# Peptides against a protein of PDB entry 4GXB: the designs that were tried, part 121

Target 1, 277 residues: chain A of PDB entry 4GXB
Amino acid sequence: VPTEEVSLEVLLSNGQKVLVNVLTSDQTEDVLEAVAAKLDLPDDLIGYFSLFLVREKEDGAFSFVRKLQEFELPYVSVTSLRSQEYKIVLRKSYWDSAYDDDVMENRVGLNLLYAQTVSDIERGWILVTKEQHRQLKSLQEKVSKKEFLRLAQTLRHYGYLRFDACVADFPEKDCPVVVSAGNSELSLQLRLPGQQLREGSFRVTRMRCWRVTSSVPLPSGSTSSPGRGRGEVRLELAFEYLMSKDRLQWVTITSPQAIMMSICLQSMVDELMVKKS

## One batch from the design tools (peptide; made by RFdiffusion4, then SolubleMPNN)

Design b2_p20_5_s4 (from b2_p20_5, 7 letters changed)
Fold by OpenDDE base, seed 4:
Structure b2_p20_5_s4 (fold): chain B 277 residues (1-277), chain A 20 residues (1-20)
Amino acid sequence: as target 1 above (277 residues)
Amino acid sequence: LEFSWEELSNRVNTPLEVLT
């Protein structure tokens, strides 16, 4: 792609548009710096955020495709898909809520975390009780961003990424699940027929290994899964988990977001290694 | 530590339609 100046749209979690003038040859960090400058985010806080490729759904929700890598050209990465549904989103890129303290000290950082958290609650990524929801709404009405975040930090799945509904082979074959990543775990939510909603937590520290596989389904006749046409690439995330003492079990998640899930796993592991160091 | 399921209750903002 020839080097040209272009206007690139980067979205916040709440859908707010940030327009930046960049070069088509600008790498991910260059674009991130441009976004930070546009928002007046200080340089020392840039590292707490990343750019993500997402697919915007009809309801305005974001399906995270992947984190943009350092060598990527965000303009090329998004435009090469030739679909307006793909967007670049700025989001925090750490998992431990302790890092919120650093970000919240700055007005712009605070605003970014607030906007993200409001969106995550509205989209049901963060799980709230009726009373908690009432309290959050009250704080939102008062525009008490710090207090809002402090309350939000105590909520279930704060800081998690929620994925689109997908399928797992656990606890049974072809089980519909909702996967979320955060707090050094993958959370699998499911409701089997006649059962209550339940969550299984898979801690990354108990994962022996994981892998992403890509396959083309053989034209086997019958099971038209409604969402995947014949010949669509199937992505799977498989991990080997220590279920109990000396008992390893493979769990396989079939999802178009398998790559994003693996990125989250690696990111969580990396963050844990930094803390141990 | 052994893997276990936790029942979720009293949540108001979770889209459950996807799991039903």
Scores: peptide ipSAE 0.401, ipTM 0.856, DockQ to the pose 0.050
Fold by OpenDDE base, seed 3:
Structure b2_p20_5_s4 (fold): chain B 277 residues (1-277), chain A 20 residues (1-20)
Amino acid sequence: as target 1 above (277 residues)
Amino acid sequence: LEFSWEELSNRVNTPLEVLT
């Protein structure tokens, strides 16, 4: 791609648009710095955020495709897909809520966390009770961003990334599930016939290994996945989990977001290693 | 530590239709 100056749109979690002038040859960090400058985010806080490639759904929700890597050219990465549904999103890129304290010390950082958290609650990524929702609404009306975040930090799935509904082979074959990643785990939410909604937590520290596989179903094969055409690429995330003492079991998630899930797993592991050092 | 399921109740903002 020839080097040219372009206007690039980067979205916040709430859909707010940040327009930056960059070169087509600018790498991810260059674009991130441009976004930070536009927002007046200080340089020492840039490292707490990342750029993500997402697909915007009809309802305005974001389906995360992947984290943009350092060597990538964000303009090329998004435009090469030749679809307006693909966007670049700025989001916090750490998992431990303790790092919120560093970010919240700055007005812009506080605003970014607040906007993200509000959006995550509205989209059902953060799970709230009726009473908690009332309390959050009251704080939002008062525009008490710090208090809002402090309450939000106590909520279920605070800081998690929620994926699109997909299928797992656990606890039963072809089980519809909603997967979320956060707090050093994958959370699987599901409702089996005649049962209550439940969550299973798979801690990364109990995963022996994980892998992503790509396959093309045979044309004659029954595709068990609703909405996937025959012959479409099938992505799976499989992990071997320590279910109990000396008992390992494979769990396989079939999802077009399997790559993003694996990125989250690696990111959570990396953060744990940093915290332990 | 063993794997276990936790029941979710009293949540107001969780989309459930995709799981039914």
Scores: peptide ipSAE 0.394, ipTM 0.856, DockQ to the pose 0.050
Fold by OpenDDE base, seed 5:
Structure b2_p20_5_s4 (fold): chain B 277 residues (1-277), chain A 20 residues (1-20)
Amino acid sequence: as target 1 above (277 residues)
Amino acid sequence: LEFSWEELSNRVNTPLEVLT
């Protein structure tokens, strides 16, 4: 691709558009720096954020596809897909809420965390009770961003990424589930017939290994995946989990976001390693 | 630590609104 100056749109979690002028040859970090400059985010806070490739759904919600890697050219990565539904999103890229303290000391950082958190609550990524929701709305009306974040940090799935509804083979075969990643775990939420909503937490520290597989189902195969035509690529994330003492069990999640799930797992592991060093 | 399910109650805007 010839090096040219282009206008690139980067979205915040709430859908706010940030337009930056970059070169087509600019790598992910270059684009991230341009976005930071546009937002007036200090250089020392840039490392707390990353660029993600997402698919914007009809309702404006984001389905995370993957994190943009350092060697990538964001302009090429998004435009090569030849679909307007794909967007680049800026989001915080750490899991431990303790790092929020560093970010929220700056006005711009605070605003970014606030906007992301509001969006995550509105989209149901962060789970709230009726009373908590009322309290959050009150704080939002008062524009008390710090207090809002402090309350939000106590909520279930704060800082998690929520994935689109998918299928798992646990606790039973072809079980509809909603997967979320955060706090060094994968959370599986499901409601079996006649049962209450429940959550299973799979801590990354108890995962022996994980893998992503890609397959093309045969036409004769009972691919019960709703909405995927015969012959479409199926992605699966499988992980081997220590369910109890000396008992390992494989859990397989079938999802178009299996790659993103694996990126989250690796990222959570990496962060844990940094904390231990 | 053993794997266990936790029942969720009294939540609003839950992800499972899509599953139902």
Scores: peptide ipSAE 0.396, ipTM 0.855, DockQ to the pose 0.061
Fold by OpenDDE base, seed 1:
Structure b2_p20_5_s4 (fold): chain B 277 residues (1-277), chain A 20 residues (1-20)
Amino acid sequence: as target 1 above (277 residues)
Amino acid sequence: LEFSWEELSNRVNTPLEVLT
């Protein structure tokens, strides 16, 4: 692709648009730096954020497709899909809330975390009680961003990435689940008939291995899932988990976001390795 | 540590509640 100057739109978690002028040949880091400059985010805080490819849903929610890699050209990556539903999103890219302290020291960093957190609560990514919701709204009305974040840091699934509803083979075959990644785990939420909502936490430290697989469904006559056309690739994330002492079990999640889930797993592992060093 | 399910209660914005 010839090098040309282009205007690229990057979205924040709340849907705020950041327009940057970049070259088509600019790599992910170059674009990230341009976004940071546009936002007046200090250079030393750039590393706490990443660019993600997402699919925007009709309701404005984001389905995360993947993290843009360092060698990628964000302009090409998004435009090559030839669909307006695909967007580039800026989001924090660390898991440990301790790193919030570094980011919150800067006004722009604070604003980014605040906007992301508000959005995550509104979208149901962060789980809140009625009382917590009331407290958060009060702090939001006061525009007490630091206090808001401090409270939010204590909430269930703070800092998690929530995926679209999908299917797992655990605890039962073809079980509808909502998967979230954060705090060095995959959280599976589900409600079986006649049961309460429950969560299973799969810590990455207890995963022996994981893999992403793709398969093409054989044309079996009953396309039972509405909306998957004949011949769509099925993506699965499978991980082998230490359920108890000396008991390993495979868990398989069927999701179009299986790749993104694996990216999250790797990212969480990488962060843990950095902390141990 | 063994795997266990945790029941989630008293949440107002749970993902599954939005779906049901």
Scores: peptide ipSAE 0.399, ipTM 0.854, DockQ to the pose 0.049

Design b2_p20_6_s1 (from b2_p20_6, 9 letters changed)
Fold by OpenDDE base, seed 5:
Structure b2_p20_6_s1 (fold): chain B 277 residues (1-277), chain A 20 residues (1-20)
Amino acid sequence: as target 1 above (277 residues)
Amino acid sequence: GSVTVYTRQEDGSIKVESSS
């Protein structure tokens, strides 16, 4: 693609649009810097955020596809998909809430975290009780962003990335689950009758390995979920998990977001390694 | 089908192997 100056739209978690002028040849970091500059985010805070490729659903929800890689060209990556449903989103890219302290010291950083957190709560990514929701609303009305975040940090699945409903073979075969990644774990939530939630927590530290598999189902396969056309690529994330002492078990998640899940796993592992060093 | 395998090493690092 010839190098040209283009206007690129980058969305915040709340759907706010940030328009940046970049070159088609600008890499992910270049675009990220442009977004940071547009937002007046200090250079030292840029590293706490990343650009993600997402698919915007009809309801405005984001389905995370993958994190944009360092050598990737965001404009090309999003445009090459030839669908307006695909967007680039700016989001925090760390898992440990302790890093919020660094980001919150800056007004722009604070605003970004606040907007993201509000959005995550509204989307149900962060699990909130009725009472907690009332408290959060009160703080939001007062525009007490720091206090809002401090309360939010205590909430279940704060900082988690929630995936679209998918299927896993845990606890039973073909279980519909909602997977979330955060706090160095994959959370598999199964909705039971009566609004009961059963959650399986899989800590990355107990994963021996994981794999992403891409396959094309053979036409003769009986598992025709009504919505998958014949010939669609099936993605699976499988991980070998230490369930108990000397008991390894494979858990397989079938999801179009298997790649993104794997990216999250890698990212969580990387962050843990940094903390140990 | 392509398979990418991520294996945790003793040092905690992840080894990535891809097979096409």
Scores: peptide ipSAE 0.285, ipTM 0.831, DockQ to the pose 0.794
Fold by OpenDDE base, seed 3:
Structure b2_p20_6_s1 (fold): chain B 277 residues (1-277), chain A 20 residues (1-20)
Amino acid sequence: as target 1 above (277 residues)
Amino acid sequence: GSVTVYTRQEDGSIKVESSS
């Protein structure tokens, strides 16, 4: 693509549009800096955020496809998909809520975290009780952003990314699950027929390895899962997990978001490594 | 098909290996 100045739309978690003028040749960091400048986010806070490629669902929810890599050209990455459903989203890119303290000290950072958190709650990524919901709404009505965030930080799956419903081979083969990544874990939620909601917590520290597999299934006479056309790429995330002492077990998640899940795992591990250093 | 394998090292870091 020839280098030219273009207007690029970057969305916040709440769907707020940030328009930035960038070059088609600008890399991810360049675009991120442009977004930060547009928002008046200070330079020292830029590192707490990343740009993500997402697919906007019919209901307006975002399905995270992947984090934009440093070498990528966001304009090209999004436009090359030739579908308006793909968007670039700014989101915080750390997992430990302790880092919220740094971000919240700045007005813009606070606003970004607030907007993201509100969105995550509204989308059901953060799990709330009825009472908690009431409290959150009250704080939201008062626009008490700091208090809102402090309460939110205590909530189940705060800071998690929730993925689209997918399939795992745990606890049983072909189990429908909802995967969420956060707090150095993958949370697998499943509701089997006639059973209560079950959650499996897979801590990244207990993962010896994981793999992302891309394959094209052969036309098998098996019922194509709804929404997968014949010949579509199948993505799987498999991780080898220490279930108990000296007991390793592979868990496989079949999801179009397997790459994103893997990115989350990497990111969580990286963050843990930073904390240990 | 492709496979990317992420292996935890002794120091906790991740080694990434890809095969096409």
Scores: peptide ipSAE 0.518, ipTM 0.937, DockQ to the pose 0.797
Fold by OpenDDE base, seed 4:
Structure b2_p20_6_s1 (fold): chain B 277 residues (1-277), chain A 20 residues (1-20)
Amino acid sequence: as target 1 above (277 residues)
Amino acid sequence: GSVTVYTRQEDGSIKVESSS
């Protein structure tokens, strides 16, 4: 691709548009720096955020496709898909809420975390009680961003990334689940009748390994994912989990977001390694 | 793995039952 100056749109979690002038040859970090500069985010906070490729749904929600890698050219990565539904989103890229303390000391960082958290709550990624929702709304009306975040940090699945509904072989074969990644775990949630939610928690520390596989279903194959046409690539994330002492079991998730799930796992592991070093 | 069951109550509270 020839090097040209272009206008690139980067979205915040709340859908706010940040327009940056970049080169088509600018790598992910270059674009991230441009976005940071546009937002007046200080350089020392850039590392707490990443650019993600997402698919915008009809309802405005984001389906995360992958984190943009360092060697990627964000402009090329998004435009090559030839679909307007694909967007680049800025989001925090750490898991431990303790890092929020560093980010929220800065006005811009605080605003970014606030916008993301509001969006995550509105999208149902963070679970809230009625009373908590009331408190959050009150704080939002007052624009008490720090207090809002402090309350939000105590909520279930704060800091998690929620994936689209998919299928897993846990707790049973072909089980519809909602997967979320955060707090060094994968949460597999099954909605049960009577407003009951069953959650399987899989801590990354008990995962011996994981893998992403790609396959093309055969017409005679018994495992067709609902809504997938013949010949569509099936992506799966499988991880080997220590269920009990000396008992390893494979869990397999069938999802078009299997790659993103794997990225999250790696990211969580990496963060844990940094904390131990 | 651990399995946790969350039940939303009428008052909006969540009952949590865990098995690990």
Scores: peptide ipSAE 0.048, ipTM 0.606, DockQ to the pose 0.021
Fold by OpenDDE base, seed 1:
Structure b2_p20_6_s1 (fold): chain B 277 residues (1-277), chain A 20 residues (1-20)
Amino acid sequence: as target 1 above (277 residues)
Amino acid sequence: GSVTVYTRQEDGSIKVESSS
């Protein structure tokens, strides 16, 4: 692709558009810096955020596809897909809420975290009770962003990334689940009779290994992937988990977001390693 | 198909291996 100056749209978690002028040859970090400059985010806070490739769903929600790699050219990465449903999103890229303290000290950082958190609550990524919701709304009305975040930090699945509904072989074969990544775990949620929510927690520290597999299913009557046409690429994330002492078990998630899930796992492991260094 | 395997090391780090 020839080097050209272009206008690139980067979205915040709430769908706010940030337009930046970049070169088609600008790499991920260059684009991230341009976005930071546009937002007046200081350089020392850039590292707390990343650019993600997402697919915007019909309801306006984002399905995360992957994190953009350092060597990538964001403009090319998004435009090469030839679909306007694909977007680039800026989101915080750390897991431990303790790092919020660093980001919140800056006005722009505070605003970014606030907007992201509001969006995550509105989208149901963060689980709230009716009373908690009332409290959060009250804080929003008062425009008390710091207090809002402090309350939000105590909520279930704060800081988690929620994936689209998919299928797992846990607790039983072909079980519909909603996977969320955060707090050094994968949370697998399933709906029970009576609208009860069952959650399976899989801590990354108890994962011996994981793998991402891509395959093209054979057109057979027995291999129907729910929601996928015949001949479409099937992605799976499988992890070997320490269920109990000396008992390892494989858990397999079938999802088009298997790559993104794996990226989250790696990212969570990396963060844990940094903390232990 | 392709497979990428992530294996936890003794120090907690992850080794990555890919095949296509």
Scores: peptide ipSAE 0.348, ipTM 0.876, DockQ to the pose 0.788

Design b2_p20_6_s2 (from b2_p20_6, 10 letters changed)
Fold by OpenDDE base, seed 3:
Structure b2_p20_6_s2 (fold): chain B 277 residues (1-277), chain A 20 residues (1-20)
Amino acid sequence: as target 1 above (277 residues)
Amino acid sequence: GSVTVYTRQEDGSILVTSSS
């Protein structure tokens, strides 16, 4: 791609569009800095955010595809897909809510966290009770962003990234699940026929390893998956988990977001390593 | 197909290996 100045659209979690003028040859960090500058986000807070490639669903929700890597050219990464549904999104890229304190000290940082949190609640990524919802709405109406976030930080799945419904082989084969990543875990929510909602928590600290597998299954009636055509790439995330003392078990998640899930796992591990240092 | 494996090390870090 020739080096040219282009206008690149980057979305916030709430869908707000941020237009930045960048070079087609600008790498992820360059674009991130441009976005930060446009938003007036201080340089010392840039590291708390990342650019993500997402697919915008019909309802406006974002299906996270992957985090843009340092070597990538965001303009090329998004335009090469030749689909308007793919977007670049700015989102916080840490897990421990304690880091919110650093970000919230700045007006722009506060606004970004607020917008993200509002969006996450609206999209059902953060789970709320009726009473909590009432409280949140009240704070939102008052535009009490700090108080809103403080309350939100106490909510179930705050800071989690929620994935599209997919399939896992746990607790049994071909179980429909909703996976969320956060708080150093993968949360698998499922409802089996005639059963109540179950949530399995898989702590990354108990994962000995994981793998992402890409394959192209042979066309067959039994291999059809919702939203995926025959012959399309199948992605799986499998992790070896310490279920109990001396009991390791593989858990496999089949999802087009397997890469993103893996990125989350790595990111959570990295953060834990930093905290241990 | 391709496989990328992430293996936790003793120090908690992750070793990444990939194959096509």
Scores: peptide ipSAE 0.547, ipTM 0.941, DockQ to the pose 0.798
Fold by OpenDDE base, seed 1:
Structure b2_p20_6_s2 (fold): chain B 277 residues (1-277), chain A 20 residues (1-20)
Amino acid sequence: as target 1 above (277 residues)
Amino acid sequence: GSVTVYTRQEDGSILVTSSS
């Protein structure tokens, strides 16, 4: 792609559009800096955020595809897909809510976290009771952003990324699940026929390894993935988990977001390493 | 197809290996 100045749209979690003028040759960090400048986010807070490639669903929700890497050209990465449903989204890229304190000290940072949190609640990524929802709405009406965030930080799955419904082989084969990543874990929510909602928690510290597999399924008489066309790539995330002492078990998640899940795992591990140093 | 493997090291870091 020839180097030229272009207008690039970057979305916040709530769908707010941020238009930045960048070069087609600008790398991820360059674009991130441009977005920060447009928002008046100070330089020392840029590192708390990342750019993500997402697919906008029909209901306006975002299906996270992957984090944009440092060497990438965001303009090229998004436009090369030749589909209007793909967007670039700015989102916080840390997991420990303690880092919110650093970001919240700045007006712009506070606004970003607030907007993201409101969106996550509205989309059901953060789980709330009816009473909690009432309290949050009250704080939102008062525009008490700090208090809103403080309450939100105590809620179930605060700071988690929620993925699209997919399939896992745990606890049984071909089990529909909703995966969420956060708090150094993968949470697998499932409802088996006639049963209550169950949640499996898989802590990254108990994962000895994981793998992402890309394959093209061979035509067969049976498939567990309805709607998958012939020739479509199948992505799987498999992790070897320490279920108990000296008992390792593989868990496999079949999802188009397997790459993103793996990125989350890497990111969570990295953050834990930083905290230990 | 491709496989990328992430292996936890003794220091807690992750080693990444890929094959096609």
Scores: peptide ipSAE 0.547, ipTM 0.941, DockQ to the pose 0.789
Fold by OpenDDE base, seed 4:
Structure b2_p20_6_s2 (fold): chain B 277 residues (1-277), chain A 20 residues (1-20)
Amino acid sequence: as target 1 above (277 residues)
Amino acid sequence: GSVTVYTRQEDGSILVTSSS
């Protein structure tokens, strides 16, 4: 792609559009810096955020495809898909809520966290009780962003990334599940007909390894994921989990977001390593 | 198909290997 100046749209979690003028040859960090400058986010806070490639669903929700890597050219990455559904989204890219303290000290950082958190709650990524929802709405109406965040930080799945409904082989074969990543875990939620909500919590520290597999289903092969036809690429995330002492078990998730799930795992491990060092 | 494997190392880091 020839180097040209272009207007690139980057969305916040709430759908707010940030237009930046960049070069088609600008790498991820260049674009991120441009977005930060546009928002007046200080340089020392840029590292707390990342750019993500997402598919915007009909209802306006985002299906995260992957994190844009450092070597990528965001303009090319998004436009090459030749679909208006794909967007670039700015989102915080750390897991430990303790880092919120650093970010929310700045007005712009606070606003970004607030907008993201509001969106996550509205989309059901963060789980709230009726009473908590009332309290949050009250704080939102008052535009008390710090207090809102402090309350939100105590909520279940705060800071988690929620994926689209998919299929797993846990607890049994072909189980429809909702996967969420956060707090150094993958949460697999399942509600079978007539049953209560079940959750499998898989801490990354108990994962020996994981793998992402790309395959093309064949007529003689295993059944494809629901809604996926033969010949279509099937992505799976499988992780080997220490269920108990000396008992490893593979758990496999079939999802178009398997890559993103793996990125989350990697990111969570990386953060833990940083904290350990 | 392709496979990318992420394996924990002794130091807790992840080694990434890919096969196409």
Scores: peptide ipSAE 0.548, ipTM 0.941, DockQ to the pose 0.795
Fold by OpenDDE base, seed 5:
Structure b2_p20_6_s2 (fold): chain B 277 residues (1-277), chain A 20 residues (1-20)
Amino acid sequence: as target 1 above (277 residues)
Amino acid sequence: GSVTVYTRQEDGSILVTSSS
């Protein structure tokens, strides 16, 4: 792609559009800096955010595809898909809520976290009780952003990324699950008809390894996943988990977002390494 | 098909290997 100046749309978590003028040859960091500048986010806070490639669903929800890598050209990455469904989204890219303190000290950072948190609650990524919801709404009405965030930080799955419903072999084979990544874990939630919500928590520290597999199912393969046409790429994330002392078990998640899940795992591990250092 | 394997090392780092 020839180097040209282009207008690139970057969305915030709440769907707010940020238009930036960049070069087609600008790498992810360049675009991120441009977005930060447009938002008046200070340079020292840029590192707390990342650009993500997402697919916008019909209901307006975002399905995270992957984090844009440093060497990528965001304009090319999004436009090459030749679908208006794909968007670039700015989102915080750390897991430990302690880092919120750094971001919240700045007005722009505070607003970004607030907008993201509101969106995550509205989308059901952050789980709230009726009472908590009432409290949050009250704070929202008062526009008490800091207090809102402080309350939100105590909520279940605060800071988690929720994935689209998919299939796992846990707790049983071919179980429909909702996977969420956060707080150094993968949370697998399952609700069978007439049953209470069940959650499997898989801490990354207990994962010996994981793998992402891309495959094309053969026509003769009995993998009757209803709805996938023959020849479609199947992505799986499998991780070897220490269930108990000296007991390793593989857990496999079949999801188009397997790559994104893996990215989250890597990111969580990286953050833990930074904290230990 | 492709497989990328992420293996936790003793130092906590992740070794990434890919096979096509």
Scores: peptide ipSAE 0.547, ipTM 0.942, DockQ to the pose 0.795

